# Peptides against a protein of PDB entry 8OXM: the designs that were tried, part 5

Target 1, 371 residues: chain A of PDB entry 8OXM
Amino acid sequence: FKAEFRLAGGVNLPKIIDCVGSDGKERRQLVKGRDDLRQDAVMQQVFQMCNTLLQRNTETRKRKLTICTYKVVPLSQRSGVLEWCTGTVPIGEFLVNNEDGAHKRYRPNDFSAFQCQKKMMEVQKKSFEEKYEVFMDVCQNFQPVFRYFCMEKFLDPAIWFEKRLAYTRSVATSSIVGYILGLGDRHVQNILINEQSAELVHIDLGVAFEQGKILPTPETVPFRLTRDIVDGMGITGVEGVFRRCCEKTMEVMRNSQETLLTIVEVLLYDPLFDWTMNPLKALYLQQRPEDETELHPTLNADDQECKRNLSDIDQSFNKVAERVLMRLQEKLKGVEEGTVLSVGGQVNLLIQQAIDPKNLSRLFPGWKAWV

## One batch from the design tools (peptide; aimed at target 1 D185 L215 P216 K368)

Design b1_p9_1_s4 (made by RFdiffusion4, then SolubleMPNN; from b1_p9_1, 8 letters changed)
Fold by OpenDDE base, seed 1:
Structure b1_p9_1_s4 (fold): chain B 371 residues (1-371), chain A 9 residues (1-9)
Amino acid sequence: as target 1 above (371 residues)
Amino acid sequence: SPLSGLFSL
């Protein structure tokens, strides 16, 4: 380990540490304190298993369908070491950085990211109709620019085309795997893009198993497929490569249902793995920028004695775990809204749900569904 | 920072 560290910013002041391995290679690591990394570690193990299934299948292997993973080593309930995702940038930093973001550079006459956020925050407590109208106005005056990511980084046309395909495949694989695991909508800062591979890295996996549906503003999309996410695929959008990669990923997941159910069952009943949404975590995930000043609740949830009878807590937990397993089994059978769908029918429904501006307009404004 | 998103929640 080097004696020097850098701060990565944020409330928890994570430390970036450069380490020399026994192999003489320098490796950058992030040391988090005051965060439970167990959920991230568990989700990375599930992604590695999904990657193993995708590599065994000839059709998904030929398409190079993978979900990007990073190493997580929990050190305690409140500390761990993360692999630094070197050569990645948050899609939100590339798109909506206030100084040099792609929207500001390519669309200087559009609404600013701040104007879009303000307009959507003003209607947050309004009707679905008012939210939809304002969302459509925001979308009209904030046009997608994520196509420029590959155009800026890959000047050779053959490389550009290959990287745009790698991006599209990465979005497809992560969207379907994310849907199966119930990751839901992903904040634009919690999706990294690799500047060399154009592949996505999903970070901060603190919402899984459809727990985003029980947030104060529930999620309304199966995964993030916003206008900029689609624009990065190029002129075909969700059609052709993306759809086919979703279908082939879903086919492998459905054909692996027994393995997926068994692994998720073991994880849901692991007494060391808390995946349930608590009220403090729900409040934190949907905190307003104006509330940043007062709510340093130490997520010292001290286990204040909710001496709710251990029996009632355990029965409530078991019922939630059973419901998650039942819904996972339905997804893997292609059961949507009580109807059994083909792989193509299920993937089509999920794509339509994810791109529907009515669903996008209902999302928490902090997650920036217009980006 | 590629991890700024992990901390801006």
Scores: peptide ipSAE 0.010, ipTM 0.528, DockQ to the pose 0.135
OpenDDE base, seeds 2, 3, 4, 5: peptide ipSAE 0.000, 0.000, 0.008, 0.005; ipTM 0.423, 0.443, 0.518, 0.470

Design b1_p9_2 (made by RFdiffusion4)
Pose (drawn by RFdiffusion4):
Structure b1_p9_2 (pose): chain A 334 residues (1-279, 317-371), chain P 9 residues (1-9)
Amino acid sequence: FKAEFRLAGGVNLPKIIDCVGSDGKERRQLVKGRDDLRQDAVMQQVFQMCNTLLQRNTETRKRKLTICTYKVVPLSQRSGVLEWCTGTVPIGEFLVNNEDGAHKRYRPNDFSAFQCQKKMMEVQKKSFEEKYEVFMDVCQNFQPVFRYFCMEKFLDPAIWFEKRLAYTRSVATSSIVGYILGLGDRHVQNILINEQSAELVHIDLGVAFEQGKILPTPETVPFRLTRDIVDGMGITGVEGVFRRCCEKTMEVMRNSQETLLTIVEVLLYDPLFDWTMNPFNKVAERVLMRLQEKLKGVEEGTVLSVGGQVNLLIQQAIDPKNLSRLFPGWKAWV
Amino acid sequence: LPSEVELLE
């Protein structure tokens, strides 16, 4: 074990450690004290199940739809450990970096990130109209730059297109699974982009199962489909590879709702922390019902096809009205 | 800006 450890930041102060194994290769681990990783363990297990199901299905096997997973080992009710992701860079560090940010480098005339943060802080005390107007003004003077990422990393057109296609597929699959699982904490620091495979990886998974509505600022989108992600998917935008991949993933999930419910039914017997406190779990049953409704496409008794559900999710995600009410720190304009 | 969860905590 290495004698030194680093802090990753945050109120809980997670610890980062390095271990040297028999082969001598250093491996980085993240011990997360005062936090419950059992929910993250369930998230990783269902991620692996979805990846296996996508691999089994011939329709998705050809499209090579995969979910990037990292091992999470719970150690106690209030602690655990997880595998650190190597060879990845944060999206916000690439895009909105103060020093060498992509938006500053490509569009110096556009508004800086500090100006946008100041405007968002000044407008949180305003009403809906002023928030919508400021958001539209910010979007008018802040063009997406993320499309140049592979352009600056993959000079060869074949490799560049391969990496862009893998990025689009990974974004579609991760967005579909996050909507199904109700993942809400999807700001720039929770998503890591690989410098080689260009596949997005979700690292935080801190809050899910429709927890953003509980937060003071409700989460009005099911997944992150901001202007930067759409522009980086290519000229075609959401139409094309993203829509088809979302439809295929939704079909696979509808075909495997039995396996998904079997995986998620680990609850109601060993409830995790933050639940059943202050004295057939209530919230567990509620989230199981919500997941079942999402999977069956019933909701309030209404039937919805896979294509219609995908179109509705795209419309909700790209709607500026929903983006205006999001948390300023979520960086909806980014 | 910090996250909403971090502000709550």

Design b1_p9_2_s1 (made by RFdiffusion4, then SolubleMPNN; from b1_p9_2, 3 letters changed)
Fold by OpenDDE base, seed 4:
Structure b1_p9_2_s1 (fold): chain B 371 residues (1-371), chain A 9 residues (1-9)
Amino acid sequence: as target 1 above (371 residues)
Amino acid sequence: LPSQVALLL
């Protein structure tokens, strides 16, 4: 290890360390404290399995459909080491950085990211109709710019075209795999883009198995397919390459039903893996900037879990796990809203749900559905 | 350095 470390930004002040391997190669690592990396590690293993399934199929292998993974080594219930995703940037940093974000650079007369957030926060407790109207006003005055990522990074037109295709394939694969695993919407800071490959890396996998639907503001989309995410695909948007890659990924997932159910069943009943949404995590996920001042969580880990009868907790957990497995089985059968859909019909429904401004307007404003 | 601001949830 080098004697020097850097701080990564954020509340938990993770440390970036450089490690020299026995091979003489320098490897950057992120050391997190006060964070349970077990869920991230488990989700990375599931992604590796999904990648194995995608590589076995000729059509998905030919398209190089993969979900990007990173190494996670949990060290304790509250510490671990992550692979540092060198050469990646958060999509949110590129788009809505306060100093030099792409929206400010390319659309200087549009609303600022702060103005958009303020407008949507003001209507957070309002009707769905009022939320939709304000969301449409925000969207009209905050136009997509994510097309410029590939244009800035890839000056050669042939390279630019291939990287835009790599991005589109990465979004498609992560969207369908993310839907199957119930990852839901993804905050723009938890989606990294690789500046060399244009592929996405999803980080901080703390919401899985549709637990985003039980948040104080429930998720209303199957995955993040916001206007900037679509703009990065170029003029075809969700049509052509994206749709076909979603369909081919969904075909592989549905044809791998038994394998996926068995893996998820083992994970859901693993006593070392807590995937359930707890009230504190739910509050933290949707915390308001105004609420930061009063909730000093005295995370006294010594608050005696009132010994609720172990039997009643176990029965409640089993009923949640069973519902998650049943919903996973439905997804893998193409059952949506009680109807069996073809792969094309299911993928179409998911795309329509993900791009619907009515669904997007109902999301938690902190997740920035207008970006 | 890109601030990998994982939204440390």
Scores: peptide ipSAE 0.013, ipTM 0.510, DockQ to the pose 0.108
OpenDDE base, seeds 1, 2, 3, 5: peptide ipSAE 0.010, 0.000, 0.000, 0.000; ipTM 0.550, 0.461, 0.437, 0.438

Design b1_p9_2_s2 (made by RFdiffusion4, then SolubleMPNN; from b1_p9_2 with E4Q E9L)
Fold by OpenDDE base, seed 5:
Structure b1_p9_2_s2 (fold): chain B 371 residues (1-371), chain A 9 residues (1-9)
Amino acid sequence: as target 1 above (371 residues)
Amino acid sequence: LPSQVELLL
């Protein structure tokens, strides 16, 4: 280990450390404290499996459809080491950095990122109609700029075109795999873009299996397909390459149903999988009046209450796991809202849901659905 | 905060 470390930004102040491996190679590592990396590790294993399935299929292999993965080493329930995604930037940092963000550079007369955030926060407790109207006003005055990412990073036209295709394929693969796994909390800081490959890296995988729907502000989109995400695909947007890559990814996932269910079942029943958002904890937090912040749970309950609480937790866990597996099976059968859809029909529904300004307007303002 | 999860922790 080198004696020097850098702080990565964020609430938990993760430490970037440079380590020399036993192979003599320097490796940059991110040490997270006060964060449970077990779910990230589990999701990375599922992503590696999805990549294996995608590489076995000729159509997805030819298209180089992959979800970007990183190495996770959980050290405890509250600490671990991540492989540092060198040469990546949060899409939010590129787009909406306060000083030099792409929106400010390319659209200086649009609303600031702060003005957009403020307008959406002011209507957070309002009706869906009021949220939609304000969201449309924000969107009109905050036009997408993410096309400039590839234009800034790739000056050669042939390289630029190839990287825009790599980006579009990465969005498609991660969107469909993320939907199948019910990956939530896809805010602009949890999605990194690789400055060399133009591929996305999804981080902070703590909201999975549609747990985003039980948040205080429920998630209303299957994945992030906001205006900037679409703008990065270029003139065709969601049509052509993106749609076809979604369909080919969904075909592989649906044709791998048994393998996906078996692996998710094994991972759900793994005692290393911590449901950090127990639906009971989420329900309990939704039922708390705004005023009762201070009740620290005193850990002094007798051994018999601990065993009863463990058995009730285990029964509640099994019911949640069964529900997750049932919903995963529905998705892999193409069952949406009680109707069986073709791959093209299912992918079309998901795209329409993800781009619907009524769905986007209902998201938590911190998710920044206008970006 | 960007995440609702950070409000629940």
Scores: peptide ipSAE 0.331, ipTM 0.906, DockQ to the pose 0.615
OpenDDE base, seeds 1, 2, 3, 4: peptide ipSAE 0.012, 0.000, 0.000, 0.000; ipTM 0.500, 0.422, 0.395, 0.395

Design b1_p9_2_s3 (made by RFdiffusion4, then SolubleMPNN; from b1_p9_2, 4 letters changed)
Fold by OpenDDE base, seed 1:
Order: sequence, then structure tokens, then C-alpha cells
Structure b1_p9_2_s3 (fold): chain B 371 residues (1-371), chain A 9 residues (1-9)
Amino acid sequence: as target 1 above (371 residues)
Amino acid sequence: LPSIVAQLL
């Protein structure tokens, strides 16, 4: 290991370190303290299994359908080492950076990212109708620009076309795998894009198994398919390549039901893996930027008061695990709202739910559903 | 753990 480190920013001050392997190769790593990386590590293992299933199937293998993974090594319940996703940028950094974001560069007369956030925060406690109207006004005055990512990075037309296809395939695979695992909507800083491959890397997997639906502002979309995410696919949007890649991914997931259920069952009942949403985590995930000053990490949850009767906690946990497994089984059977759908019908429903401006307008404003 | 990782945690 090199003796020097860099800060990656953020409240937990993650540290970027460079190490030389026994192979003489330099590798960058991210050291996180005060963060539980066990959920990230578990979700990466599930993604690796999904990739194995996708690689075994001829139709998904021909389409190169994969979810990008990174190495996670938990060191304690509050610390670990991550592989640094070299050559990646957060999509939020590319799109809505205050100095050089693509929205500011390509749409200088549109609303600023700050104006959009302010307008949506003003209606956060209002009716669904008022949220929808303001969301539509924001969307009209904040037009998508993510098409320019591939245009800036790939000047050769043949490379540009192949990279736009790689992006579209990556969004499709991650959307369907993310839906099956209940990852829900993803904050724009928690989706990285690889500047060489145009593939997405999902990071900070702290919300899984539909736990986003029990947040103070519940999730209303199956995955992130916002206007910029769609704009990156080019002129066909969600039609053609994206839809077909979603269908082929869903076919493999549904045909692998027994394997996926067995893996998730083992993980849900692992006493070393807490996937349940706690109230403090829920507050942290939906905190306002104005409240950043008062959360001193009194994540001294004194372990003393959570000695409620172990029996009642275990019974509550088991009932939540059973509900998650039942819902996972329904998804893998194509059961949506009590109706059995074909793969095409299920994928169509999920796409329509994800792009519906009524669903997007109801999301937590901090997650920027207009981006 | 490598000494640097142990110092950074």
C-alpha cells in the first residue's frame, strides 16, 4: 500500500488508497469507515449469480447482458474496502454539476438544477395533483441532455453507436435485476457510468427487497427510468433495444426462479445480514440538505434499548422475510397486482410504471426524478 | 489488515 490517501468527499470521509499487488499492478481502493458494507457485498454476490445465469443463456449472452459489479471486502460491521470504480463518473455529476454539468452546458436557458429542486421541495408536503403540476412545469423547463454523454465521449460514429447500445443494454439489465431484487429508484449519485464502456455501475445498495416502499416518502417506481436515463438511449427511447433487453433479462430471471429464491432465502435468513430498514437509516436516506448541520452521528444507537423481547423481534423479522420471499416469487411468476402476466406484459407494465410522470412526481425530491 | 488500512478505519 502507498503511504498516502485522498478523500472522496461525503460525511463519512471515505479514503482512496493506492496499493501495489503481488503482480506489480497498481490498484485503487476505497476505504469506508462508519459504514456497513455487508449489504453491498451480499448484493454484489447476487449480481454475480445473475450474471452467471445471463451468461449461460444464449440470447442474453449474445446481447452481452450483464450487471456491472465491484469488489467489496467487509472488514467489520462498520468498515470495509471497496474496489474503486476507475474510469466512472456519477451520472448526477455529469448531468447536474453546478459548474460544468451537461444541463448547464447544453440548456443554459432552462431552470438550474437548484431551481428544479427548490420547486419540488416547496410542494413536497402538498397533494399529488400539485406535485404532478409542478413536476410537469419543471420537466418542461429542464429538458433531457444525457444523449450528449455518448456524443462527447465517442466521436467515431460506429463506436458511438455501439456505446449507445452498450448503455441501453446496461440500463435494461440493471433495471430488471434491480426490480427482481427490489432496489427501487436509485439516486443519481449512486449510478456511475463507465466513460469507456458506457455501462452503468450501481453503488451503495443500502435499499433492497422493496424497503424503499417503507420510507417516509415511499418509492413509486420499480427502477430509475427518468427522462435523462431514457435520453441516453437515443431517439428510440425505451422502445426497441431497451424493451427487448428487458424482456430477455426477465425471461432468464423467471426461468431461474428456484435458484434465485434459494439464494435470496439463504441471504434473508443469514443472522449476519441485516437488510431491514431501520428508522435512523430511513431518516438519513431522506434527509434534507438543510438538516446536514444537526446530524452529528449519534449513530450511538446504544444497543441497550433494542433488547426488546428477542421472540417478538424474531417473529416480526420472519414475517418480513416471508413477505419478501412471497413477493419475489410473485415477480418471478409474473404476478403483478394479482394478475399473471407474460414476460412482455410484465416488462411493459414495469416500463410504464417507471416512466409515468405521476409516479415520478411522488418520489422524494432529494432523489431528483426530473433528472 | 495492512497497517495503512488499520490506520484509516
Scores: peptide ipSAE 0.016, ipTM 0.515, DockQ to the pose 0.033
OpenDDE base, seeds 2, 3, 4, 5: peptide ipSAE 0.000, 0.006, 0.005, 0.005; ipTM 0.451, 0.489, 0.449, 0.492; seed 5 fails the geometry check

Design b1_p9_2_s4 (made by RFdiffusion4, then SolubleMPNN; from b1_p9_2, 4 letters changed)
Fold by OpenDDE base, seed 1:
Structure b1_p9_2_s4 (fold): chain B 371 residues (1-371), chain A 9 residues (1-9)
Amino acid sequence: as target 1 above (371 residues)
Amino acid sequence: LPSQLALLL
């Protein structure tokens, strides 16, 4: 370990440390305190299993379909070590940074990211019709620019083409795996893009198993497939490569039903793994930037109130776990809204749900569905 | 600050 550390900012003040391994290689690590990394560690293990299934299948292996993973080592219920995702940038940083964001650079006459956020916050408590109208106005005056990521990073045309394909495959794999695991919509800052590979890395996996549907503003999309996410795929958008990679990923997931159910069952019934959404976490995830000053309730898990009737808590937990397993089984059978769909039919439904501006307009404004 | 870390916070 180097004797020096850097602060990464924020309330928990995580420490960036540089470590020299016994192999002489430098490795950057993030030491996080006052946070439970167990859910991230569990989700990374499930992603590694999904990657193993994708590598065993000839069609997904030929397409190089993989979900990017990072190392998580939980040290306690409130501390752990993360692998630093070196050479990545959040898609939100690239797109909507206030100084040098791609929207400001390529579309200087469009609405600012702040104007878009303000307009959508003004209608947050309004009807779905009013939300849709304002979302369409925002989208008209905030045009996608994520195509420029690959154009800026990869000047050689052959490299540019291969990297755009790698991006499209990464979005497809993460979208389908994310749907199966119920990750829902992903905040633009919780999606990293690798500047060398153009592959996505999903971080902060604190919402899983469709727990985003029980938030104060429920999720309405199966995964993030916003206009900038689609623009990064190039002129074909969701058609061709993306759709085919989604279908091939879904084929592998559905054909691996027994393995996936067994793994998720073991995880859901692990007494050391709390995946359930608590009310305080739900409030925190949809907090307004203006409220950042007062609501640092320390997530004192006040261990005191959790001693209420173990029997009623266990029965409620078991019923939630059973519902999650049943919904996972439905997804892996292609059951959507009581109808059994083919892989192509299921993937088509998910894509249509994810790109529907009516669904996008209903998302929490903090998650920036117009980006 | 790399905004990557601001979301872990």
Scores: peptide ipSAE 0.008, ipTM 0.508, DockQ to the pose 0.121
OpenDDE base, seeds 2, 3, 4, 5: peptide ipSAE 0.000, 0.000, 0.000, 0.000; ipTM 0.427, 0.424, 0.437, 0.457

Design b1_p9_3 (made by RFdiffusion4)
Pose (drawn by RFdiffusion4):
Structure b1_p9_3 (pose): chain A 334 residues (1-279, 317-371), chain P 9 residues (1-9)
Amino acid sequence: FKAEFRLAGGVNLPKIIDCVGSDGKERRQLVKGRDDLRQDAVMQQVFQMCNTLLQRNTETRKRKLTICTYKVVPLSQRSGVLEWCTGTVPIGEFLVNNEDGAHKRYRPNDFSAFQCQKKMMEVQKKSFEEKYEVFMDVCQNFQPVFRYFCMEKFLDPAIWFEKRLAYTRSVATSSIVGYILGLGDRHVQNILINEQSAELVHIDLGVAFEQGKILPTPETVPFRLTRDIVDGMGITGVEGVFRRCCEKTMEVMRNSQETLLTIVEVLLYDPLFDWTMNPFNKVAERVLMRLQEKLKGVEEGTVLSVGGQVNLLIQQAIDPKNLSRLFPGWKAWV
Amino acid sequence: EIPSQTELF
């Protein structure tokens, strides 16, 4: 074990450690004290199940739809450990870096990230109209730059297109799974982009199962589909590879709702922390019902096709009205 | 930078 450890930041102060194995290769682990990783363990298990189901299905096997997973090992009710992701860089560090940010490098005339943050802080005390107007003004003077990422990393057109296609597929699959699982904490620091495979990886998974509505600022989108992601998917935008991949993933999930419910039914017997406190679990049953409704496409008794559900999700995600009410730290304009 | 909502609450 290495004698030094680093802090990853945050109120809980997670610890980063390095271990040297028998082969001598250093491996980085993140021990997360005062936090419950059992929910993250369930998230990783369902991620692996979805990846296996996508691999089994011939329609998705050809499309090579995969979910990037990292091992999470719970150690106690209030602690655990997880595998650190190597060879990845944060999206916000690449895009909105103060020193060498992509938006500053490419579009110096556009508004800086500090100006946008100042405007968002000044407008949180305003009403809906002023928030919508400021958001539209910010979007008018802040063009997406993320499309140049692979252009700056993959000079060969074949490799560039392959990485772009893998990025688009990974974004579609992750977005679909996050909507199904109700993942809300999807700001720039929770998503890591690989420098080689260009596949997005979700690392935080801190809050899910429709927890953003509980937060003071509700989460009005099911997944992150901001202007930067859409521009980086290519000229075609959401139409094309993203829509088709979303439809295929939704079909696979509708075909495997039995396996998904079997995986998620681990609850109601060993409830995790932050639940059933302050004296057939209530919230567990509620989230199981909500997941079942999402999977069956019933909601309030209405039937919805896979294509219609995908179109509705796209409309909700790209709607500026929903983006205006989001948390300013979520970086909806980014 | 603006902290995350979960860090504030």

Design b1_p9_3_s1 (made by RFdiffusion4, then SolubleMPNN; from b1_p9_3, 5 letters changed)
Fold by OpenDDE base, seed 4:
Structure b1_p9_3_s1 (fold): chain B 371 residues (1-371), chain A 9 residues (1-9)
Amino acid sequence: as target 1 above (371 residues)
Amino acid sequence: DLPSIIELY
């Protein structure tokens, strides 16, 4: 290891370290403290299994449909080492950085990211109708610019076209795999884009198995397919390549039902894997800036001997696991709202749900559904 | 800006 480290920012101040391998190659690593990387590690394994299924199918293999993975080494319940996603940038940083974000550069007369956030926070406790009206006003005055990512990074037209295609395929694969695994909506900083491949890397997988539906502001979309995410696909948007890649990914997932159910069953009942949403995690994920004053997470796990009968906790856990497995089985059968859909019908429903301004307007404002 | 889920964590 080199003697110097950098801070990545954030509350937990993760350390970026450079390691020289036995092969003489430098490798950047992220050391997280106070974070449970076990869920990330498990989800990376599930993604590798999904990638194996996608590589076995000729149609998905020809399209190079993969979900990007990174190496996770949990060291303790509160520490680990991540592979640094070298040459990646958060989509949120590229789009809405305060000084030089793409929205400010390409749309200087639009609302600022701060103005959009403020407007949506002001209506957070209001009706769905009032949220929708303000969301539409925000969207009208905050036009998508993510098309410029590929245009800035890839100056050669042939390379630009291939990279935009790689991006579109990456969004499609991650959207469908993310839906099957119940990752839900994703914060704009938890989606990285690779500056060389144009592929997405989903990080911080702390919400899975539709646990985003039990947040104080429940998720209303199957995956993130916001206006900027769509704008990065270019003029075809969600049509053509994206839709076909979603359908081919969904076809592989549905045809792999028994394998996926068996894998998820093993994970849901693994005593080392806590995937359940707890109230503290839920508050933390949707914390308001005004509430920052008092909740220092003194996660003093004081041993409050809440001798809650182990039996009642176990029965409640098993019923949650069974519901997750039943919902996963429904998804893999194409059962949506009690109706069996074709692959094309199911993918169409999911796309429509993900792009619906009514669904987007109901999301937690901290996740910036207008971006 | 509201911190990202990672910036929170």
Scores: peptide ipSAE 0.014, ipTM 0.462, DockQ to the pose 0.464
OpenDDE base, seeds 1, 2, 3, 5: peptide ipSAE 0.013, 0.007, 0.000, 0.006; ipTM 0.452, 0.510, 0.432, 0.466

Design b1_p9_3_s2 (made by RFdiffusion4, then SolubleMPNN; from b1_p9_3, 3 letters changed)
Fold by OpenDDE base, seed 2:
Structure b1_p9_3_s2 (fold): chain B 371 residues (1-371), chain A 9 residues (1-9)
Amino acid sequence: as target 1 above (371 residues)
Amino acid sequence: DIPSLTELY
């Protein structure tokens, strides 16, 4: 290891370290402290399995449908090493976080990212109707710009077109795989884009198996398909390539039901894999300061052993695990809201749910549903 | 090689 480290941005100030391998190659690594990377490591293994299934199918292989993965090495319950995703940027950094974010550069007369956040925070405790009205006002005054990512990075028209297709395929694959696994907390900092491939890298996989639905502000969308995400696909939006790639991914997932259920069952009953939402985690996820600069003291979860009777904990855990498996089986059968759907019908419902401004307006303001 | 979780048991 080099003697020097850099801080990555964000509340937990992860350390970027350079490691020289036994092969003499320098590798950047991200050291997270006060974070349990076991869930990330497990989800990366599930993503690798999904990639194996997608690679076995001729139609998904021809479309190069893959979810981007990275190496995770958990070191303890509160520390680990991540592979640094070299040549990636958070979509939020490109869009809104920098003084020169794409919204400010291309839409200087729109609301600032801060103004949008503030307006949505002011209505956070209001009715769904008031949230919807303010969300629509924000959306009208904060127009999508993510099309400019590929235009800035890829000047050659043929390369630009190829990379826009790679992006669209990556969004489709990660959206459907993420939905099947119930992946939540898909805010703009938890989604990286590769500046060379235009593929997405999903990070911070700490909300899975629909545990986002039991947050104090429940997640109301199956995946992130916000206006900027759609704008990056170009003029066709969710139609054509995106829809077809979602359908082909969903087809492979549904046809792999037994394999996916078996793997998820093993993971849900693994005593070392804490996938359940706890009150402190829920608080941390939805009381995050708006500004990346505020060092919140990590509440030491004092192990107040709430001596809940071991029997009541185990029975509660088993009932949650059973519910997760049942819901996963429903998704893989195409059961949505008690109705059996075709692959096309299921994908259509999920797209409609993900783009519905009523669902988007109900999300936690920190999710930034207007981006 | 990073051991799979199945190799850690």
Scores: peptide ipSAE 0.006, ipTM 0.421, DockQ to the pose 0.025
OpenDDE base, seeds 1, 3, 4, 5: peptide ipSAE 0.000, 0.000, 0.014, 0.000; ipTM 0.386, 0.387, 0.427, 0.359; seed 4 fails the geometry check

